Peptides against a protein of PDB entry 3OIQ. Designs and how they scored, part 144

Target 1, 212 residues: chain A of PDB entry 3OIQ
Amino acid sequence: KNRIFVSSSKDFEGYPSKAIVPVQFVALLTSIHLTETKCLLGFSNFERRGDQSQEDQYLIKLKFKDRGSERLARITISLLCQYFDIELPDLDSDSGASPTVILRDIHLERLCFSSCKALYVSKHGNYTLFLEDIKPLDLVSVISTISTKSTNSSKHSSSELISECDLNNSLVDIFNNLIEMNRDEKNRFKFVKLIHYDIELKKFVQDQQKVL

## One batch from the design tools (peptide; made by RFdiffusion4, then SolubleMPNN)

Design b1_p25_8_s3 (from b1_p25_8, 10 letters changed)
Fold by OpenDDE base, seed 2:
Structure b1_p25_8_s3 (fold): chain B 212 residues (1-212), chain A 25 residues (1-25)
Amino acid sequence: as target 1 above (212 residues)
Amino acid sequence: MLEELQKALKELYEKTKEDILSLAE
């Protein structure tokens, strides 16, 4: 089955009640929920949805069923956090108890852009998204991509049906949504509160604000 | 680091894929 690019989590409302659909989306990491029994990653593009929370629009599950798969899930989360410079409680705690990690509102401190491949799995009208692959995106690269409108057709292997244009458009949409949030006095998100707020990001935001 | 992340996740997915697919049955 061809992988479908998803620009909105609302698209899933129109998906079949019993299906398996490979999907791809780009979003910001907003939450991590790792317990003894489950691992969930929350993502959002911060699409406006009326009065509903803009957090965790994409809830992505990492399934594990045994100690080996649980360890892999923990390693995955650790490496993801290391990439984004997110401080985790010591996952290696000698205490024999599987550490619980609950992080929320990650986007308030760090912009963690991620390209995700997932399986949409539905039964009886309920669905779960399972993570297949994640590509963390460097903020500098994201800014550069948006600024240059560069159709750098990096010859990614001929097999990925997903247009580079879809990815770029989603990145632009996310930034535009963040700019709107930043302008809203009631919204907790502010670019200046990001830990990694620098001159480059400042300039980019200022330039984008002039176009919006 | 990215390669390690993707490797770990791929291994996890491959180990759980059958269970995931069975949820739609």
Scores: peptide ipSAE 0.706, ipTM 0.966, DockQ to the pose 0.943
Fold by OpenDDE base, seed 1:
Structure b1_p25_8_s3 (fold): chain B 212 residues (1-212), chain A 25 residues (1-25)
Amino acid sequence: as target 1 above (212 residues)
Amino acid sequence: MLEELQKALKELYEKTKEDILSLAE
């Protein structure tokens, strides 16, 4: 089945009550919930949904069923956090207790752009998204992509890649949403509070704000 | 690091794929 690009988590409301659909989206990592029984990643594009929380619009599950698969999930989370410079407690602790990791509101400190491939799996009207693949995106690359309008069709020839247009549009939408959040005095998100806030990001945000 | 991430995740997915697919049945 062809992978469907999802621009909004609301799209899933129209999906079949019993289906398996490969999907892809771009969003910011907002939460990590790793326990002995489950691993969940929260993502958001911060689309306005009335008064509802804008965090964790995409809840993505890493399923594990045994010690081996649990270890793989932990390795995956560790590597993802290393990529984004997120400090985690040592997940390999030989202490027989599987470490619990609960991180929330990651976007308040770091913009962790991610391209995710997932399986939408529904039964009886409820659905779960299962992570198939993740590509972390560097903020510098994201800024460059948006700024240059460069259809640098890096022909990543894999038929499963998001169209450059879909990717760019989603990235722009995310930044626009963040700008709106930054302007809202009630919103906790502020660009200046990001750990990696630098001159480049400042300039980019200022330039984008002029267009909105 | 990215390759390792994707490799670990792919292996995880392949090990759990059948269980995932069975949830829709």
Scores: peptide ipSAE 0.706, ipTM 0.967, DockQ to the pose 0.949
Fold by OpenDDE base, seed 3:
Structure b1_p25_8_s3 (fold): chain B 212 residues (1-212), chain A 25 residues (1-25)
Amino acid sequence: as target 1 above (212 residues)
Amino acid sequence: MLEELQKALKELYEKTKEDILSLAE
């Protein structure tokens, strides 16, 4: 089955009530919820959806069923956090109690761009997204990609990869949404409050603001 | 690090895929 690129989590409202669909999207990591029984990752592109929270628009589950799979989930979360420089409590602590990790509003401190492959699974109108693959994206690379959109359309993206256009459009949409949030005095998101806010990001935001 | 992440996740997915697919049945 061909993987479907999803630009909005609203797309799932039109999906079949009983289906298995491989999907792919790009979004910012907003939350991590790891407990003894579940592992959930929240992602968002911060699309405006009325008065609903813009966080966790994509709730992605890592399923585990035994200690072995739970360990793999924990390793996955640990490595993901390592990539984004997110500090986690020591997950290997000898205390037989599996540490609970609850992180929220990650985007307020760090822009954790992620390309996610997931399996949409629905039954009776309810759906769950299961994580198949994740590619963390470096912010510098994201900025560069958006800034250079005009020139190199020619590289043969292998048929299995998201069209470069879909990826780029989603990245632009995310930044545009963040810019709108930054302009909104009621919104908690501010670029200047990001831990990694630097001259490059500042310049990029300023340039993008001129177009919006 | 990225390769390890993807490897761990792939292994997790393969171990749980059947259970995931059964949820749609």
Scores: peptide ipSAE 0.707, ipTM 0.967, DockQ to the pose 0.957
Fold by OpenDDE base, seed 5:
Structure b1_p25_8_s3 (fold): chain B 212 residues (1-212), chain A 25 residues (1-25)
Amino acid sequence: as target 1 above (212 residues)
Amino acid sequence: MLEELQKALKELYEKTKEDILSLAE
C-alpha cells in the first residue's frame, strides 16, 4: 500500500475501523512518555479544534516486548532528545529499574519539527499509530524552506517520501497556528519564551504575521 | 547521530512489526 500523507489528525476519524495504513505527517514534538511498559510520543500541528487540547494530536507508540526492544526504544528516545537538545536523565542505568521519563509541553520551550512515518493500525474502530521512522528537522532549515519554497533535494530518491509541497504546506500551517496561539493572550505558547528564540526566528515570525 | 537514531528505530520496528500487524487481525 502507498504511504498516505496526513495533514490533520482528524483524517484518522474517517479511516477504516479495521485497517493497516502506512502514513506520514509533519508535526511538532509535544510530549514524551516513557515507562517500563510503554513509550509514547506526542506530536501536534496545533490545528484548531474548538475547546479541545491542541497538544498530542498525534499519539505515536514505540512498541517493545522484551528487554532488548526496550533498550532500543530508550536509545531511540535518547538520540531524539539529543538532536533537539532536550535534557533527559540517563536512560542507560545499569540498575534493573528502567527510569520513567514524562515530558510535556515541549513546544513551549523548543520547536521540535519532525517528519514521521507511522503505521496506522485499527481494530473495532480504535486505532494506534506506531512509529516506523522519524526525521527531526532543524528550525533554521524549516524557516529557510518556507521562505525560499526551495526544497532541498536531499538524496532521498525513495518513492515513499512526502511531496515537497505537502511538507511545505504542513510547515506553513504549523507556523500559522503558532502565530495564532502567540496572539492569544490566554495561550501559554509565546515565541519569545522559546529557548532558541533569536533574531532570525523573530524576523520570520514578523514576516509571516503580515500575511495572516 | 541521525543515522544512529534511524537505525535504532528501524531495528525496533522490525523486531515488533509482526506483533503490530497482529493487532489488526
Scores: peptide ipSAE 0.705, ipTM 0.966, DockQ to the pose 0.954

Design b1_p25_8_s4 (from b1_p25_8, 11 letters changed)
Fold by OpenDDE base, seed 1:
Structure b1_p25_8_s4 (fold): chain B 212 residues (1-212), chain A 25 residues (1-25)
Amino acid sequence: as target 1 above (212 residues)
Amino acid sequence: MLEKLQEALKKLFEATKEDIESEAE
């Protein structure tokens, strides 16, 4: 089956009640929930959905069933956090207790852009998204991609790659949503509170604000 | 680093794929 690019988590409301669908999306990492029994990653593009929380719009599960798969999940989370420079407690602690990691509101400190491949699995009208692949995106690369309006659609027609257009549009939408959040006095998100807030990001935000 | 991340996740997904697919049944 062809992988479907998802621009909104609302798209899943129209999905079949019993299906397996490979999907792909781009979003910001918002939460990590790792326990002895489950691993969940929250992602969001911060689409406005009335009064509902804009966090964790994409709740993605890493399933594990044994000690081996649990170890792989822990390694995955550790490496993801290392990429984004997120400090985690020592997950390799020889103490026989599986470390619990609960991080929330990651986007308030760091913009962790991620391209995710997932499997949509539904039964009886409920669904779960299972993580298949993740590509962390560097903020400098994201800013560059949005700024260059890369009209070079190199027609790499490989049916498995997100169209450069779909990715770019989603990245623009995320930034626009963040700009709106930044303007809202009630919203906790502020660009100036990001740990990696620099002159480049400041300039980019200022330039995007002029278009909105 | 990215390659290690993707490899770990691939191994995890492959190890659990059958159980994931069974959740739709």
Scores: peptide ipSAE 0.706, ipTM 0.967, DockQ to the pose 0.959
Fold by OpenDDE base, seed 4:
Structure b1_p25_8_s4 (fold): chain B 212 residues (1-212), chain A 25 residues (1-25)
Amino acid sequence: as target 1 above (212 residues)
Amino acid sequence: MLEKLQEALKKLFEATKEDIESEAE
């Protein structure tokens, strides 16, 4: 089955009530919830959804079934956090209690762009997204990608290649949403409060604000 | 680092794929 690019988590409302569908999306990491029984990653593109929280629009599960798979999940989370310079408590604590990690509102401190491949799995109208693959995206690379009109549609006809256009459009949409949030005095998100706020990001935001 | 992340996740997914697919049944 061809992988479907998802631009909005609302797309899942139209998905079959009983299906397995490979999907891909790009979003910001917003939360990490690692417990003894589950691992959940929250992602968002901050699409406006009325009065609903814009956080965790994509709730992605890392399933584990045994200690071995639990360890792999913990390693995955650790490595992901290392990539984004997110400080985690030592997950390797020899204390027989599986460490619990609960991080929320990650986007308030760090823009953790991620390209995610997942399986949409539905039963009886409810669905779960299971993480298949993740590619953290460097902010500099994201900015460069948006700034460069990559009109190079390399016609690679393989039905599995997500259009570079879809990815770019989603990245632009995320930034536009963040700019709107930054302008809103009631919104907690502010670019200047990001730990990694630099001259390049500042310039990019200023340039994008002129177009909006 | 990225390769290690993707490898760990791939191993996790492969180890749990059957259980994931069974949730649709």
Scores: peptide ipSAE 0.706, ipTM 0.967, DockQ to the pose 0.960
Fold by OpenDDE base, seed 2:
Structure b1_p25_8_s4 (fold): chain B 212 residues (1-212), chain A 25 residues (1-25)
Amino acid sequence: as target 1 above (212 residues)
Amino acid sequence: MLEKLQEALKKLFEATKEDIESEAE
């Protein structure tokens, strides 16, 4: 089945009420909700939706069915957080109680760009996204990709490749949305409050602000 | 590190795929 690139979580409103659709999107990690029974990852591209919260526009589930799958999910979350330098409470705590992790507003401290592959699964008009694959994107790489306007569409004609153009466009859109949020005095998001705010990011933001 | 992440997630997804697909039925 062809994987569909999704530029907006609103696209799912037009999806079939009973279907399994492989999808891919790019977004920022905004939340982690790990409990004994479920793991949810929140992502957002911060698309403006009127007065609605821009957080967790993509809710992606990691399903547990047994202790083995729960362990794999915990390992996945631990490794993801390690990749983004997100401090988690020790998930390996010797206390036989499965640790609960609730992180919100991750984007206020760290820009965790992620390319996600998921399964859209719908029944009775409701849907759930299940995580199939995640690729954390390095911020330096994201900045370089946007800055170079790399029209290098390597014509690799393989039918399964989501257009590099779609990825790049989504990254640009996310940054544009963040710039708008940064300009809004009412918005909590500020680039200067990011833990990893450096000279490169500063320069990039300044250059992008001139184009918007 | 990335390979370990993707491997763990792949194993998780494959282990739960049938249960995921059954949610559409």
Scores: peptide ipSAE 0.706, ipTM 0.967, DockQ to the pose 0.970
Fold by OpenDDE base, seed 5:
Structure b1_p25_8_s4 (fold): chain B 212 residues (1-212), chain A 25 residues (1-25)
Amino acid sequence: as target 1 above (212 residues)
Amino acid sequence: MLEKLQEALKKLFEATKEDIESEAE
């Protein structure tokens, strides 16, 4: 089956009640929930949904069933957090108690842009998204990509028809949503509170605000 | 680092794929 690019988590409301659909989306990492029995990653594009929380619009599961797969999940989370400079407790502790990690509101401190491939799996109208692949995106690269609008057709031989246009549009939408959140006095998100807030991000936000 | 991340996740996904697909049944 062809992979579907998803621009909104609302798209899943129209998906079949019994299906397996490979999907892809771009979003910000908002939460990590790792326990002995489950691993969940929350992502959001911060699309406005009335009075509902804009966090965890994409709840993505890393399934594990044994110690081997649990270890792989922990390694995955550790490496992901290392990429985003998110401090985690030591997950490799040989101590028989698997550490619980619960992080929320990650986007309030760090913009962790991620391109995710997942499987949409539904039964009886309920669905779960399972993580297949993740590509963390560097903020500088994201800003550059949006600013240049350049379809740099980097001939990356990945046969998957991810329209560079779909990726870019999603990144623009996310920033626009963040700008709206930043303007809202009731919203906790503020660009100036980001740990990595610099002159480049400041300039980019100021320039994008003129277009909105 | 990215390659290690993607490799670990790929191994995890492949190890659990059958169980994931069974959740649709």
Scores: peptide ipSAE 0.706, ipTM 0.967, DockQ to the pose 0.960

## One batch from the design tools (peptide; made by RFdiffusion4, then SolubleMPNN)

Design b1_p26_1_s1 (from b1_p26_1, 10 letters changed)
Fold by OpenDDE base, seed 1:
Structure b1_p26_1_s1 (fold): chain B 212 residues (1-212), chain A 26 residues (1-26)
Amino acid sequence: as target 1 above (212 residues)
Amino acid sequence: EFSISYPYSEEELKEIQNDDSEYLYS
């Protein structure tokens, strides 16, 4: 089955009321919700949607039905947090309770770009996105990819179903949206408040601001 | 870089699709 690249979470409004559709997107990780009964990841590209919150435009459910899948979910959270240098709350190891992790507004401190494959599952107009694959992206690599017009890397990596063009366009759109948020005095997002704000990111943002 | 993959069987997807409690969006 062909996987569809999704550039906007609004695309799902036009999807069939009863379907299972493989999809793929790139977005920023905005939230993590791990409890005893479920695991959700929130993502956003920060498209303007009127007065609604721009966070968690893509809520992705992880498989969480047995001990094996629960373990995989916990490993996923641990690896993502390790990769992005996200501080996990002290999980009191002493309570035999499953570790609960609730993180919100991750994008205010760290830009956590992620490439996600998911299954759109719908019935009677209701839907959920189930995680099939997650790959975190390095910010330096993202900036480099946008700044260098994708040289036709003839790397026939046969496995990536995404057009390099679709990925690059989505990354550019995300940065443009972040720049708009940064300019808005009412928006809490500011590039200078990012923990990893460095000279490279500063320069990139300044250069992008000149084009917008 | 790393990737983590979640496999789904067709049977599992049918079970999920038939469970109304699995839906996040209406």
Scores: peptide ipSAE 0.663, ipTM 0.967, DockQ to the pose 0.828
Fold by OpenDDE base, seed 4:
Structure b1_p26_1_s1 (fold): chain B 212 residues (1-212), chain A 26 residues (1-26)
Amino acid sequence: as target 1 above (212 residues)
Amino acid sequence: EFSISYPYSEEELKEIQNDDSEYLYS
Protein backbone atom coordinates (compact mmCIF):
# COMPACT_ATOMS: atom_id res chain seq x y z
CA LYS B 1 0.00 0.00 0.00
CA ASN B 2 1.22 3.48 -0.83
CA ARG B 3 2.08 5.66 2.13
CA ILE B 4 -0.03 8.81 2.31
CA PHE B 5 1.49 12.12 3.27
CA VAL B 6 -0.72 13.87 5.80
CA SER B 7 -0.66 17.66 5.98
CA SER B 8 -3.56 17.97 8.41
CA SER B 9 -4.78 15.78 11.22
CA LYS B 10 -8.29 16.58 9.99
CA ASP B 11 -7.59 14.32 7.03
CA PHE B 12 -8.30 11.36 9.30
CA GLU B 13 -11.95 12.39 9.53
CA GLY B 14 -12.31 11.26 5.93
CA TYR B 15 -10.43 8.00 6.37
CA PRO B 16 -12.14 4.60 6.23
CA SER B 17 -13.96 3.43 9.35
CA LYS B 18 -12.16 0.09 9.14
CA ALA B 19 -8.69 0.26 7.67
CA ILE B 20 -4.98 0.05 8.14
CA VAL B 21 -3.39 2.94 6.23
CA PRO B 22 0.30 3.79 6.21
CA VAL B 23 0.73 7.53 6.67
CA GLN B 24 3.55 10.00 7.04
CA PHE B 25 3.71 13.51 8.41
CA VAL B 26 6.11 16.15 9.66
CA ALA B 27 5.31 17.95 12.88
CA LEU B 28 6.72 19.33 16.10
CA LEU B 29 7.02 17.11 19.13
CA THR B 30 4.73 18.58 21.77
CA SER B 31 4.40 15.90 24.43
CA ILE B 32 5.84 12.67 25.76
CA HIS B 33 3.81 10.32 27.90
CA LEU B 34 5.65 7.26 29.17
CA THR B 35 4.15 5.14 31.92
CA GLU B 36 4.38 1.54 33.00
CA THR B 37 1.65 0.57 30.55
CA LYS B 38 1.92 2.88 27.56
CA CYS B 39 4.03 5.28 25.58
CA LEU B 40 2.48 8.14 23.63
CA LEU B 41 4.09 10.91 21.63
CA GLY B 42 2.20 14.07 20.85
CA PHE B 43 2.90 16.06 17.71
CA SER B 44 1.41 19.17 16.19
CA ASN B 45 1.67 21.33 13.11
CA PHE B 46 -0.36 23.94 15.01
CA GLU B 47 -3.06 24.13 12.40
CA ARG B 48 -5.83 26.36 13.64
CA ARG B 49 -8.71 24.28 14.98
CA GLY B 50 -10.93 26.95 16.44
CA ASP B 51 -11.00 26.83 20.23
CA GLN B 52 -9.34 23.44 20.49
CA SER B 53 -5.84 23.06 21.85
CA GLN B 54 -3.25 23.05 19.13
CA GLU B 55 -1.10 20.66 21.14
CA ASP B 56 -1.07 16.96 20.37
CA GLN B 57 -2.93 17.10 17.06
CA TYR B 58 -1.19 13.82 16.27
CA LEU B 59 -1.18 11.43 19.19
CA ILE B 60 1.06 8.54 18.27
CA LYS B 61 1.06 5.29 20.19
CA LEU B 62 4.27 3.33 20.46
CA LYS B 63 4.30 -0.43 20.58
CA PHE B 64 4.31 -1.31 24.26
CA LYS B 65 3.24 -4.92 24.74
CA ASP B 66 6.29 -6.72 26.09
CA ARG B 67 9.65 -6.04 27.70
CA GLY B 68 11.33 -5.76 24.33
CA SER B 69 8.93 -3.18 22.97
CA GLU B 70 8.93 -1.31 26.27
CA ARG B 71 12.68 -1.12 26.13
CA LEU B 72 12.53 0.15 22.56
CA ALA B 73 10.04 2.80 23.60
CA ARG B 74 12.32 3.94 26.43
CA ILE B 75 15.26 4.02 24.04
CA THR B 76 13.18 6.07 21.61
CA ILE B 77 12.35 8.60 24.30
CA SER B 78 15.95 8.75 25.46
CA LEU B 79 17.29 9.24 21.95
CA LEU B 80 14.75 11.91 21.07
CA CYS B 81 15.44 13.78 24.27
CA GLN B 82 19.16 13.48 23.77
CA TYR B 83 18.85 14.73 20.21
CA PHE B 84 16.71 17.72 21.16
CA ASP B 85 18.53 18.42 24.43
CA ILE B 86 15.43 17.70 26.50
CA GLU B 87 16.20 16.96 30.11
CA LEU B 88 14.74 13.68 31.27
CA PRO B 89 14.68 12.17 34.70
CA ASP B 90 16.98 9.18 34.87
CA LEU B 91 15.14 6.47 32.96
CA ASP B 92 17.72 3.89 34.06
CA SER B 93 16.58 3.89 37.66
CA ASP B 94 17.82 0.60 39.10
CA SER B 95 14.54 0.52 40.92
CA GLY B 96 12.51 -2.15 39.11
CA ALA B 97 9.79 0.48 38.71
CA SER B 98 9.55 1.77 35.15
CA PRO B 99 10.10 5.50 35.30
CA THR B 100 7.15 7.69 34.43
CA VAL B 101 7.87 10.55 32.06
CA ILE B 102 5.24 13.16 31.37
CA LEU B 103 6.38 16.13 29.34
CA ARG B 104 3.99 18.67 27.88
CA ASP B 105 4.27 21.84 25.87
CA ILE B 106 7.72 20.87 24.59
CA HIS B 107 7.31 23.34 21.72
CA LEU B 108 7.34 26.24 24.17
CA GLU B 109 11.00 25.61 24.91
CA ARG B 110 12.25 23.66 21.90
CA LEU B 111 11.27 23.26 18.28
CA CYS B 112 11.52 19.50 17.85
CA PHE B 113 10.78 18.82 14.19
CA SER B 114 10.14 15.16 13.51
CA SER B 115 9.34 13.09 10.46
CA CYS B 116 6.98 10.31 11.43
CA LYS B 117 5.70 7.25 9.66
CA ALA B 118 2.66 5.74 11.27
CA LEU B 119 -0.12 3.27 10.73
CA TYR B 120 -3.63 4.61 10.84
CA VAL B 121 -5.59 1.74 12.35
CA SER B 122 -9.36 2.07 12.48
CA LYS B 123 -12.42 0.06 13.41
CA HIS B 124 -16.00 1.26 13.74
CA GLY B 125 -14.85 4.82 13.11
CA ASN B 126 -12.41 4.74 16.03
CA TYR B 127 -8.75 5.06 15.18
CA THR B 128 -5.22 5.18 16.54
CA LEU B 129 -1.92 6.11 14.96
CA PHE B 130 0.81 3.58 15.66
CA LEU B 131 4.42 4.64 15.23
CA GLU B 132 6.29 2.84 12.46
CA ASP B 133 9.27 5.16 12.16
CA ILE B 134 10.51 8.38 13.68
CA LYS B 135 13.31 10.62 12.51
CA PRO B 136 14.15 13.85 14.30
CA LEU B 137 15.02 16.73 12.01
CA ASP B 138 17.73 19.27 12.66
CA LEU B 139 16.39 22.80 12.93
CA VAL B 140 19.23 24.23 10.86
CA SER B 141 18.44 21.73 8.14
CA VAL B 142 14.75 22.60 8.32
CA ILE B 143 15.49 26.31 8.01
CA SER B 144 17.85 25.66 5.12
CA THR B 145 15.30 23.50 3.35
CA ILE B 146 12.63 26.18 3.59
CA SER B 147 14.98 29.01 2.64
CA THR B 148 16.36 27.41 -0.49
CA LYS B 149 12.91 26.49 -1.82
CA SER B 150 14.91 23.59 -3.13
CA THR B 151 12.67 21.09 -4.82
CA ASN B 152 15.90 19.10 -5.17
CA SER B 153 16.70 17.96 -1.66
CA SER B 154 19.04 15.20 -2.75
CA LYS B 155 19.58 14.49 0.94
CA HIS B 156 16.32 12.68 1.41
CA SER B 157 16.66 9.09 0.36
CA SER B 158 14.67 8.30 -2.78
CA SER B 159 12.92 5.72 -0.64
CA GLU B 160 10.96 8.37 1.18
CA LEU B 161 7.66 8.35 -0.67
CA ILE B 162 7.02 11.91 0.44
CA SER B 163 7.06 14.46 -2.26
CA GLU B 164 9.77 16.91 -1.38
CA CYS B 165 7.13 19.52 -2.05
CA ASP B 166 4.83 18.06 0.58
CA LEU B 167 7.59 18.08 3.16
CA ASN B 168 8.58 21.64 2.37
CA ASN B 169 5.01 22.86 2.38
CA SER B 170 4.38 21.27 5.75
CA LEU B 171 7.52 22.80 7.22
CA VAL B 172 6.54 26.22 5.90
CA ASP B 173 3.04 25.82 7.26
CA ILE B 174 4.39 24.94 10.70
CA PHE B 175 6.59 28.02 10.78
CA ASN B 176 3.78 30.21 9.56
CA ASN B 177 1.55 28.86 12.29
CA LEU B 178 4.26 29.48 14.88
CA ILE B 179 4.66 33.04 13.60
CA GLU B 180 0.94 33.60 14.02
CA MET B 181 1.11 32.17 17.53
CA ASN B 182 4.07 34.39 18.31
CA ARG B 183 2.11 37.45 17.18
CA ASP B 184 -0.84 36.52 19.35
CA GLU B 185 -0.38 38.09 22.76
CA LYS B 186 -2.65 35.46 24.27
CA ASN B 187 -0.57 32.60 22.97
CA ARG B 188 2.09 31.20 25.27
CA PHE B 189 4.42 30.41 22.38
CA LYS B 190 7.15 32.97 21.81
CA PHE B 191 10.24 32.43 19.73
CA VAL B 192 12.36 34.45 22.16
CA LYS B 193 11.51 31.98 24.92
CA LEU B 194 12.99 29.05 23.03
CA ILE B 195 16.13 27.80 24.73
CA HIS B 196 17.84 27.43 21.38
CA TYR B 197 16.76 30.79 19.99
CA ASP B 198 19.83 31.99 18.13
CA ILE B 199 20.77 34.56 15.51
CA GLU B 200 20.01 32.19 12.65
CA LEU B 201 16.53 31.36 13.86
CA LYS B 202 15.90 35.01 14.67
CA LYS B 203 16.87 36.08 11.18
CA PHE B 204 14.80 33.36 9.57
CA VAL B 205 11.74 34.27 11.60
CA GLN B 206 12.18 37.95 10.84
CA ASP B 207 12.50 37.26 7.14
CA GLN B 208 9.50 34.94 7.14
CA GLN B 209 7.41 37.46 9.06
CA LYS B 210 7.90 39.96 6.25
CA VAL B 211 6.23 37.60 3.81
CA LEU B 212 3.22 36.97 6.00
CA GLU A 1 20.46 12.06 12.67
CA PHE A 2 18.91 8.75 13.63
CA SER A 3 15.80 6.80 12.87
CA ILE A 4 13.94 4.25 14.92
CA SER A 5 11.63 1.77 13.29
CA TYR A 6 8.83 -0.34 14.67
CA PRO A 7 7.98 -3.38 12.60
CA TYR A 8 4.46 -4.75 12.57
CA SER A 9 3.35 -8.07 11.20
CA GLU A 10 -0.01 -8.41 9.50
CA GLU A 11 -1.12 -10.67 12.33
CA GLU A 12 -0.05 -8.15 14.94
CA LEU A 13 -1.93 -5.39 13.12
CA LYS A 14 -5.07 -7.51 13.07
CA GLU A 15 -4.73 -8.12 16.78
CA ILE A 16 -4.31 -4.40 17.42
CA GLN A 17 -7.23 -3.58 15.16
CA ASN A 18 -9.43 -6.01 17.07
CA ASP A 19 -8.45 -4.60 20.46
CA ASP A 20 -10.96 -1.88 21.27
CA SER A 21 -8.76 -0.65 24.13
CA GLU A 22 -6.12 0.47 21.65
CA TYR A 23 -8.21 3.25 20.16
CA LEU A 24 -7.39 6.83 21.12
CA TYR A 25 -9.81 8.62 18.82
CA SER A 26 -13.54 8.11 18.49
Scores: peptide ipSAE 0.664, ipTM 0.967, DockQ to the pose 0.825
Fold by OpenDDE base, seed 2:
Structure b1_p26_1_s1 (fold): chain B 212 residues (1-212), chain A 26 residues (1-26)
Amino acid sequence: as target 1 above (212 residues)
Amino acid sequence: EFSISYPYSEEELKEIQNDDSEYLYS
């Protein structure tokens, strides 16, 4: 089956009531929910949805059925947090209980761009997105990719069915949405509050604001 | 840069699809 690039989580409203559809999207990591029984990752492109929360527009379930999958989920959380420099709360090592991690509103401190492959699984109109693959994206690389609208990078990017155009458009849309949020006095998101807010990001945002 | 992949068998996907407790969205 062909993998579908998803630009909006609203696309799922038009999906079949009983299906398994491979999908792909790019979004910001907004939440991590690791418990004894499940692991969820929240993502968002911050598309405006009226009065609804803009966080967790893509709630992705990790495989969490056995000790092996649980271990992989914990490794995934650890690697993502290490990559994005996310501080995990001190997991009190002393209680033999599996560490619970609940992080929300990650985007308020860190822009954690991620390319995700997932399976849309539905029955009776209900659905869940199951993680197939996650690739964190470096912010500098994201900024450079958007800034260099070079039509010519004919580099044999691997057989991943993502149109470079779809990826770039989604990244631009995310930044545009963040700029709108930054301009909204009621929105908690502010670029200047990001821990990694540097001269490069500042310049990029300023340049992008001139186009909006 | 790293990638983490989760394999699913067709049998596993059928089991997941038939488990009503797996659904997050209605």
Scores: peptide ipSAE 0.665, ipTM 0.967, DockQ to the pose 0.825
Fold by OpenDDE base, seed 3:
Structure b1_p26_1_s1 (fold): chain B 212 residues (1-212), chain A 26 residues (1-26)
Amino acid sequence: as target 1 above (212 residues)
Amino acid sequence: EFSISYPYSEEELKEIQNDDSEYLYS
């Protein structure tokens, strides 16, 4: 089955009530929920959704059914946190219990862009997204990609270009949504509160704000 | 950069699909 690029989590409302559909999206990591029994990652593109929280628009379940999958989940969390420089709470190693990690609102401190492949699994209209692949994206690379492609509208018609265009469009949309959130005095998100807020990000945001 | 992949068998996906406790969205 062809993998579908998802630009909005609302797309799932139109998905089959009983299906397994491979999907792909790019979004910001917003939450991590690792317990003894499950591992969930929350992602968002911060699309405006009425009164619903803009966080965790994509709740992704990791495989967590055996010791091997649990280990992989823990490795995934560790690698993501290492890559994005996210401080994991000191897992009180003294309790022989499996480490519990609950992080929320990650986007308030760090922009953690991630490219995700998932399986949409549905039955009776209920669904879950199961993680198939995750790749963290470097913010500098994201900014560079957006900045360079905004100028090169070369209509190369290859099917591979559609996926790249979809990715880039989603990245632009995310930044636009963040800019809107930053302008909203009621929104907790502010670029200046990001730990990694630097001159490059500042300039990029300022330039994007002029177009919006 | 890194990438982590999770393989699923067809049987596993059927088991997941048939487990009502696996569903996060209603």
Scores: peptide ipSAE 0.665, ipTM 0.967, DockQ to the pose 0.811

